Peptides against a protein of PDB entry 3T7K. Designs and how they scored, part 38

Target 1, 248 residues: chain A of PDB entry 3T7K
Amino acid sequence: KAEKILARFNELPNYDLKAVCTGCFHDGFNEVDIEILNQLGIKIFDNIKETDKLNCIFAPKILRTEKFLKSLSFEPLKFALKPEFIIDLLKQIHSKKDKLSQININLFDYEINGINESIISKTKLPTKVFERANIRCINLVNDIPGGVDTIGSVLKAHGIEKINVLRSKKCTFEDIIPNDVSKQENGGIFKYVLIVTKASQVKKFTKLINDRDKNETILIVEWNWCVESIFHLNVDFTSKKNVLYQKK

## One batch from the design tools (peptide; made by RFdiffusion4, then SolubleMPNN)

Design b1_p11_8_s2 (from b1_p11_8, 5 letters changed)
Fold by OpenDDE base, seed 3:
Structure b1_p11_8_s2 (fold): chain B 248 residues (1-248), chain A 11 residues (1-11)
Amino acid sequence: as target 1 above (248 residues)
Amino acid sequence: AKIDKELPDSS
């Protein structure tokens, strides 16, 4: 059926998209539309797998979903597109108007607001955002909203290798792991990096560290610090936004 | 399909 529908076009574009969707297309696509999209070089996957070499995300806007945050770790992310791209494309293809010899849909007209070429270009870098920031090992409180598994998975996609989950009420200094990174010439290294949810945790962890490991560097942040770093594909150590405690 | 949950705002 798809071949018959597409036969009216003299030339078909190959968009070369391997995509996931978030915040759109919850009901999926019918078999005919999937076949049409496949013939146009558009493959939509249900889940993110590294083996699929995903290069695209469909979303109505910037979202704080696991899929959206992880899409910024694609190698590279070629396109971040509004769902209207697919909607308009399928609409044009299903149109009975005889005058359409070609598909006239430009991917660049459907960019997600706030995901610009500067962001896309950073996804071509050989390193991940937290890797570039010399953040390899972090401590994460167990009461983090969204859950340690989901948050941990996002952070790992962006170059954090080890996530230590802290039981905030029971943890001691010995439970806190150092950020074991070799000194690179151009970046400040924090020996202890922690993601926390409450001011009481800041007080607890700062005391534990300062009492046992004096004069060491400490970075304590909120989850939003990670999100902002991901959305910009850059860690801004000059910003105090979402930083709860910093000792250089 | 399951709706993707937005991760909370920590603010």
Scores: peptide ipSAE 0.557, ipTM 0.926, DockQ to the pose 0.782
Fold by OpenDDE base, seed 4:
Structure b1_p11_8_s2 (fold): chain B 248 residues (1-248), chain A 11 residues (1-11)
Amino acid sequence: as target 1 above (248 residues)
Amino acid sequence: AKIDKELPDSS
């Protein structure tokens, strides 16, 4: 069926998209449309797997979904596109009225607002955002909204190698892991990095660390600090936004 | 299909 529909076009583009969708196309696509998209070099996957070498995200806007956040870790993210790209593409293809010899859709017209070339260019870097920030090992409280698995998966996608889950009510100093990074000359390395949910945890962890390891550097942030860092593909250590405690 | 849940705003 797809071949018959596409036969009216003299030339077909190859978009070379390996994509996931978030915040759109919840009902998926019918078999014919999937076949059409495949013939145009557009493959849509249900879930993110590293083996699929995903390079595209479809979303109506910047979203705080696991898929969207992880898409910024693609190597590279080539395109972040609005769902209207697919909608308009399929409309043109299914249109009987237009004796269109060619599909006239430019990917650049469908860019997600706020995902600019500066962001895309950073996905071509050989390092991940938290790797560049010298954040390798973090402590994550077990009561984090969204769950430690989802949050942890996003953080790992962005270069955090080790996530230590802290049972906030029962944890001791010995349960807190150091951020084991070699002293690089150019960046403030924090020995202890923690993601917490509430002020009582800040008080607890700062006390535990300062009582046992008084002279060490500490960074305690909320989840939004991670999200902002991901959305910008840069950690801004000069910003106090979403930082709950910092000791240099 | 499972709607992708947005992760919470921590503010």
Scores: peptide ipSAE 0.561, ipTM 0.926, DockQ to the pose 0.795
Fold by OpenDDE base, seed 1:
Structure b1_p11_8_s2 (fold): chain B 248 residues (1-248), chain A 11 residues (1-11)
Amino acid sequence: as target 1 above (248 residues)
Amino acid sequence: AKIDKELPDSS
């Protein structure tokens, strides 16, 4: 069926998209449309797997979904596109009216607002955003909204190697792990990095660390600090936004 | 299909 529909075109583009969808196409696609997309080099996956070498995301806008946040870790992310790309493409292909010899749809016309070339270019870097920031090991409170597994999975996709989950009510100093990064001379390396949800946790952890390791560097942030760092693919240590405590 | 939930805003 798809072959017969596509046979009216003299040339078919190969978009070379390996994509996931978020905030769109909840009902999926029919078998004919999936086959059409496949013949155009568009493969849509249900889940993110590293082995699939994903290079594209479909979303109506910037979203704080696990898929969207992880898509910024693709190597590289080639395209972040609005769902209208697929809608218009399928509409053009199913249209009987135009003796269109060619599909005339430009991917660049469907870019998600706020995902610009600067962001895309950073996904070509050999390092991840938190790796570049010298953040490899973090402490995460167990009561974080969204859950430690989802949050942890996003953070790992962006270069955090080790996530230590802290039981905020029961934890001691010995439960807090250091950020094990080799001291580079010129970089603000924090020995202790923590993601917390409450002011009481800031007070607790700052006291525990300062009482036992008085001279060490501490960074305590909220989840939005991580999200903003991901959305910009850059950690800005000069910004106090979403920073709850910092000791240099 | 499972609707992807946005992770919470910590604000």
Scores: peptide ipSAE 0.559, ipTM 0.927, DockQ to the pose 0.785
Fold by OpenDDE base, seed 2:
Structure b1_p11_8_s2 (fold): chain B 248 residues (1-248), chain A 11 residues (1-11)
Amino acid sequence: as target 1 above (248 residues)
Amino acid sequence: AKIDKELPDSS
């Protein structure tokens, strides 16, 4: 069926997209449309796997979904596109116009607002955003909204190697792991990095660390600090936004 | 249909 539909075109583009969708196409695609997309070099996957070498995301806008946040860790992310690209493409292909027409859809016309060339270019860097920031090991409170597994998975996709989950009410100093970074790349190294949800946790962890390791550097942030860092593919240590406590 | 949930805003 797909071949018969596509036979009216003299030349088919190869878009070379390996994509996931978020915030769109919840019902998926029919078999014919999937085959059409495949013949155009567009493969849509249900889940993110490193082995699939994903290079594209479809979303209506910037979203705080696991898929969207992880898409910014693709190597590289070639395109972040609105779902209208697929909609318009399929609409053109299913159009019964008798004239042999070229498929003339430009990917650049469907870019997600706020994902610019500067962001895309950073996905070509050999390091992840938190690697570049010298953040390898973090402490994450167990009561974080969204769950430690999902948040942890996003953070790992962006270069955090070790996530220590802290039981906020029961943890002691010995439960807090240091950020063990051997290589000084560009940026300050914080010995203790923590993601917390409450001011009481800031007070607790600052006390525990300062009482036992008084001279060490501490960074305590909220989840939005991580999200903003991912959306910009850059950690701005000069910003106090979403930073709850910092000791240099 | 599996709807992707947005992770919460911490603000």
Scores: peptide ipSAE 0.561, ipTM 0.926, DockQ to the pose 0.812

Design b1_p11_8_s3 (from b1_p11_8, 5 letters changed)
Fold by OpenDDE base, seed 3:
Structure b1_p11_8_s3 (fold): chain B 248 residues (1-248), chain A 11 residues (1-11)
Amino acid sequence: as target 1 above (248 residues)
Amino acid sequence: MKIDKELPDSS
């Protein structure tokens, strides 16, 4: 059925998109539209798998979904597009108007606001955002909203190798893991990195660390610190935004 | 399909 619909076009583009959707297309696509999209080189996947070599995300705007945050870790993310791209494409294809020689849709007209070429270019870097920031091992409190598994999965996609989950009420100093990064000459490496949710946790962990491992570097942040770092694909250590405690 | 949930704002 798709072939018969597409036969009216003299030339078909190959968009070469391997995409996931977030915040759009909740009902999915019918079989004919999936076949049409496939003929145009657009493959839509339900879930993110590294093996699929995903290069695109569809979303109405920047979102704090697991899929959106992970899409910024694609290698590279080629396109972050509004769902209107698919809507307009399918509308043109299903239009009964005379022999359109070509599908005239430019991908650049459908870019998600705030995902610019500067962000896209950073997805071509050989390192992940937290890897570049010398953050490999973190401590995460177990009572974090969104759940440790989802948050942990996002952080791992962005270069955090080890996530230690802290039982905030029961943990001792021995439960806190160091950020095991070799001292590079020029960068302030934080020995202890923690993501927390409450001021009481800041007081607890700062006391535990300072009492047992004096003079060490500590970074305690909120989840929003991670999100902002992901959205910019850069860690700004000069910013105090979403930083709860810092000791250099 | 399952609606993707936004992760909480910590602010």
Scores: peptide ipSAE 0.533, ipTM 0.927, DockQ to the pose 0.780
Fold by OpenDDE base, seed 1:
Structure b1_p11_8_s3 (fold): chain B 248 residues (1-248), chain A 11 residues (1-11)
Amino acid sequence: as target 1 above (248 residues)
Amino acid sequence: MKIDKELPDSS
């Protein structure tokens, strides 16, 4: 069926998109439309798998979904597109109007607001955002909204190798892991990096660390610190935004 | 499809 529909076009674009969707297309696509999209070089996957070499995300806007956050870790992310790209494409293809010789849809017209070329270019870097920031091992409180597994998965996608889960009520100093990164001469490496949810946790962990390991560097942040770092594909250590405690 | 849940705003 798709072939007959597409036969009206003399030339078909190859978009070379391997995409996931978030915040759109909850009902999926019918078999004909999937076949059409496949013939146009658009493959839509249900889930993110590294083996699929995903390069695109469809979303109506910047979202704080696992898929959206992980899409910024694609190698590279080629396109972040609004769902209207697919909608308009399929609408044009299904149009009964006269022999359209060509599909006239430019994917650049459908870019998600706030995902610009500067962000896209950073996805081509050989390192991940937290790797560049010398954050390898973090401590994460077990009561974090969104769940440790989901948040941990996002953080790992962005270069954090080790997630240590802290039981906030029962943890001791010995439960806190150091960020095991070799000191670079010019880069402020924090020995202890923690993601927490409450001011009481800041007080607890700062006390535990300072009592047992005096004069060490500590970074305690909110989840939003990680999200902002991901959305910008850059860690700004000069910003106090979403930083709960910092000791250099 | 499973609706993707937005992760919380910590602010």
Scores: peptide ipSAE 0.536, ipTM 0.928, DockQ to the pose 0.770
Fold by OpenDDE base, seed 5:
Structure b1_p11_8_s3 (fold): chain B 248 residues (1-248), chain A 11 residues (1-11)
Amino acid sequence: as target 1 above (248 residues)
Amino acid sequence: MKIDKELPDSS
């Protein structure tokens, strides 16, 4: 069926997209449309797997979904596109209008607002955003909204190697892991990095660390600090936004 | 497809 539909075109583009969708196409695609997209070099996956070498995301806008946040870790993210790309493409293909010699859909016309070339360019870097920030090991409170698994998965996609889950009510200093990074000469390295949800946790962890390791560097942030860092693909250590406690 | 939920805003 798809072949017969596409046979009306003299030339078919190869978009070379390996994509996931978020905030769109909840009902999926019919088998014919999937096959059409596949023949145009557009493969849509249900889930993010590293083995699939995903390079594209479809979303109506910047979203705080797991898929969207992880898409910024793609190597590279080639395109972040509005769902209208697929909609318009399929509409053109299914159009009964006379011999369309070519499919005239430009990917660049469908860019998600706020995902600019500066963001795309950073996805070509050999390192992940938190790796570049010398954040390898973090402590995450167990009561984080969204759950430690989802949050942890996003953070790992962005270069955090080890996520230590802290039981906030019962944890001791010994439960807190150091951010074990080699001292790079030029970067502010925090020995302890923590993501917390409550001011009481800030008080608890700062006390525990300062009582046992008084001279060490501490960074305590909220989840939004991570999100902003991901959305910019850069950690701004000069910003106090979403930083709950910092000791250099 | 499962509806992807936005992760919470911590603000």
Scores: peptide ipSAE 0.536, ipTM 0.929, DockQ to the pose 0.777
Fold by OpenDDE base, seed 4:
Structure b1_p11_8_s3 (fold): chain B 248 residues (1-248), chain A 11 residues (1-11)
Amino acid sequence: as target 1 above (248 residues)
Amino acid sequence: MKIDKELPDSS
């Protein structure tokens, strides 16, 4: 039992982690190790649910998985840790060495490379990254790799309220939804925001919009634009990277 | 656990 294993320690840390794993621990944990982790204030969940108030992710590096991308929307993300934290922790706990007075593992030694305090601090903001960018409603092509459900779920986690799925071959102008945001004084507001996969879609949507709603602002981006915005928890409207069409 | 699929690189 986990209690018997942990009884050799005089003091147990409480890490207060509610975590998901991605790119690691595919085989899960045995019942004893789960109980050990629970006693240390580490609870691992299989899936992301808002009700669980997740604050941690375990991953070997920055990944483009749904879980990793969504972890950057946690409120806040307290820790993004390498799986070696759990591995080393369990190794120390299962060690046959005499009474260890304390578990000597510092969370800060296991930070995922590229998830710095600047990123963590932005997860404490009252707004999501796309909310701060005045992107509320987007159009998403139905043929997007990764699928509209997964992509849409990630985007919603980051503050996009409405995702309109466009049937690229059959859509008309009337199928394109505007980004319904109040004009704020200091933010680039695009009336139409679209995520597309092909140059032909750019040509189609730009024509449809420009023919019917002249002089309106348009932003057409690739999925990578969203990913980069999430990884930085900031939308850089000065960058042309992954922007396929922009009309200000 | 299912291996989490990485979402595509659109580049």
Scores: peptide ipSAE 0.534, ipTM 0.927, DockQ to the pose 0.776

Design b1_p11_8_s4 (from b1_p11_8, 3 letters changed)
Fold by OpenDDE base, seed 2:
Structure b1_p11_8_s4 (fold): chain B 248 residues (1-248), chain A 11 residues (1-11)
Amino acid sequence: as target 1 above (248 residues)
Amino acid sequence: ANIDKEIPDSS
């Protein structure tokens, strides 16, 4: 069926998209539309797998979803597109107007607001955002909204190798792991990095660390610090935004 | 449908 529909076009574009969707297309696509998209070089996957070499995200806007956050770790992310790209494409293809010799849809017209070329260019870097920030091992409180598995998975996609989950009420100093990074030439390494949800946790962890490991560097942040770092593909250590405690 | 929910802000 798809071949018959596409036969009216003299030339078909190859968009070379391997994509996931978030915040759109909840009902999926019918078999004919999937086949059409496949013939145009557009493959849509249900889940993110590294083996699929995903290069595209469809979303109506910047979202704080696992898929969206992980899409910024693609190597590279070629396109972040609004769902209207697919909608308009399929609409043109299904249009019975005899005179459409070519599919003229420009991908650049469908870019997600706030995902600019500067962000896309950073996905071509050989390192992940937290690798560049010298954050390899973090401590994560177990009561974090969204769950430790989801958050941990996003953080790992962005270069954090080890996620230590802290039982916030029962943890001791011995449960806190150091950020084991070799002294790289470029800037401040924090020995202890923690993601917390409450001011009481800041007080607890700062006390535990300062009592047992005096004069060490500590970074305690909110989840939003990680999200903002991902959205910008850059960690700004000069910003106090979403930083709950910092000791240099 | 794998409803990809937004991760809540921890604040």
Scores: peptide ipSAE 0.505, ipTM 0.895, DockQ to the pose 0.764
Fold by OpenDDE base, seed 4:
Structure b1_p11_8_s4 (fold): chain B 248 residues (1-248), chain A 11 residues (1-11)
Amino acid sequence: as target 1 above (248 residues)
Amino acid sequence: ANIDKEIPDSS
């Protein structure tokens, strides 16, 4: 069926997209449309797997979904596109009225607002955002909204190697892992990095660390600190936004 | 349906 529909076009583009969708196309695509998209070099996957070499995200806007956040870790992310790209593409293809010899859709017209070339260019870097920030090992409280698995998965996609889940009510100093990073000359290295949800946790962890490991560097942040770092593909250590406690 | 939910703010 797809071949018959596409036969009216003299030339078909090859978009070379390996994509996931978030915040759009909840019902998926029918079999014919999937076949059409495949013929145009557009492959849509249900889930993110590193082996699939994903290079594209479809979303209506910047979203705080696992898929969207992880898409910024693609190597590289080539395109972040609005769903209207697919909608308009399929409309043109299914249109009986236009003796269209060619599909005239430019990917650049469908860019997600806020994902610019500067962001895309950073996905071509050989390192991940938290790797560049010298954050290798973090502590994550177990009561974090969204769940430790989802958040942990996003953080790992962005270069955090080890996630230690803290049971906030029962944890001791010995349960807190250090961020074991070799001293690089030019980067602020925090020995202890923690993601917390409550002011009471800040008080608890700062006390535990300062009482047992005096004069060490501590960074305690909200999840939003990580999200902002991901959205910019840069950690801004000069910003106090979403930083709950910092000791240099 | 794999509804990819937005991760809520921690605050």
Scores: peptide ipSAE 0.505, ipTM 0.895, DockQ to the pose 0.802
Fold by OpenDDE base, seed 3:
Structure b1_p11_8_s4 (fold): chain B 248 residues (1-248), chain A 11 residues (1-11)
Amino acid sequence: as target 1 above (248 residues)
Amino acid sequence: ANIDKEIPDSS
């Protein structure tokens, strides 16, 4: 059926998109539309797998979803597009009135606001954002909204190797892991990196660390610090935004 | 398909 629909076009583009969707197309696509998209070099996947070599995200805007955050770790992310690209494309293809011999849809007209070429270019770097920031091992409180598994998965996609989950009410100093980084290539190393949710946790962890390891470097941040670092594909250690405690 | 929920702010 898709071939018959596409037969009216003398030339078909190959968009070469391997994509996931977030915040759009919740009902998926019908079989015919999936076949049409496939003929145009557009493959949509339900989940992110490294083996699929995903290069595209569809979303209406920048979102704080697992899929969107992980899409910025694609190697490379080629396109971040609004769902209107697919909508307009399918609309043009299904239109019986358009005597168009060619599909006239430009990918660049559908870019997600705030995902510019500077962001896209950083996805071509050989390192991940937290790897470049010398953050390998972190401590994450167990009561974090969104859950430790989801947040942990996003952080791992962006170069954090080890996530230690802290039981905030029961944890001791011995439960806190150091950020073990041997290479000093890209600036200062924090010995202890923690993601917390409450001011009481900041007080607790700073006391525990300072009482046992007084001269060590500490970075305590909110989840938003990680999110902003991902959205910019850069860690700005000069910014105090979303930093709850810092000792250099 | 699991609705990909936005991860809320921790604050």
Scores: peptide ipSAE 0.500, ipTM 0.895, DockQ to the pose 0.772
Fold by OpenDDE base, seed 1:
Structure b1_p11_8_s4 (fold): chain B 248 residues (1-248), chain A 11 residues (1-11)
Amino acid sequence: as target 1 above (248 residues)
Amino acid sequence: ANIDKEIPDSS
């Protein structure tokens, strides 16, 4: 069926998109439309797998979903597009009225607001955002909204190698892991990095660390600090936004 | 379909 529909076009574009969707297309696509998209070089996957070499995300806007946050770790992310790209494409293809010999849809007209060329360019860097920030090992409280698995998966996609889950009520100093990075002379390396949810946790962890390791550097942040760092593909250590405690 | 929900802020 798809071949017959596409046969009316003299030339078909190859978009070369390997994509996931978030916040759109909840009902999926019919078999004919999937086949049409495949013939145009558009492959939509249900889940993110590294082996699929994903290069695109469809979303109506910037979202704080696992898929959206992970899409900024693609190597590279080529396109972040509104779902209207697919909608308009399928409308043109199914339209019987236009004797259009060609599909005239420009990907650049469908960019998600706030994902600019500067962001896309950073996805071509050989390093991940937290790797560039010298954050390799973090401590994460077990009561974090969204769950440690989801948040941990996003953080790992962005270069955090080790996630230590802290049982906030029962943890001791010995349960806190150091951020094991080679001492480079130039830059804000924090020995202890923690993501917490409550002021009581800040007080607890600050006390535990300072009582046992008084001269060490500490960074305690909210989840939103990580989200903002991902959305900008840059860690700004000069910003106090979403930083709960910092000791240099 | 696994509806990918937004991860809530910790605040």
Scores: peptide ipSAE 0.503, ipTM 0.895, DockQ to the pose 0.738

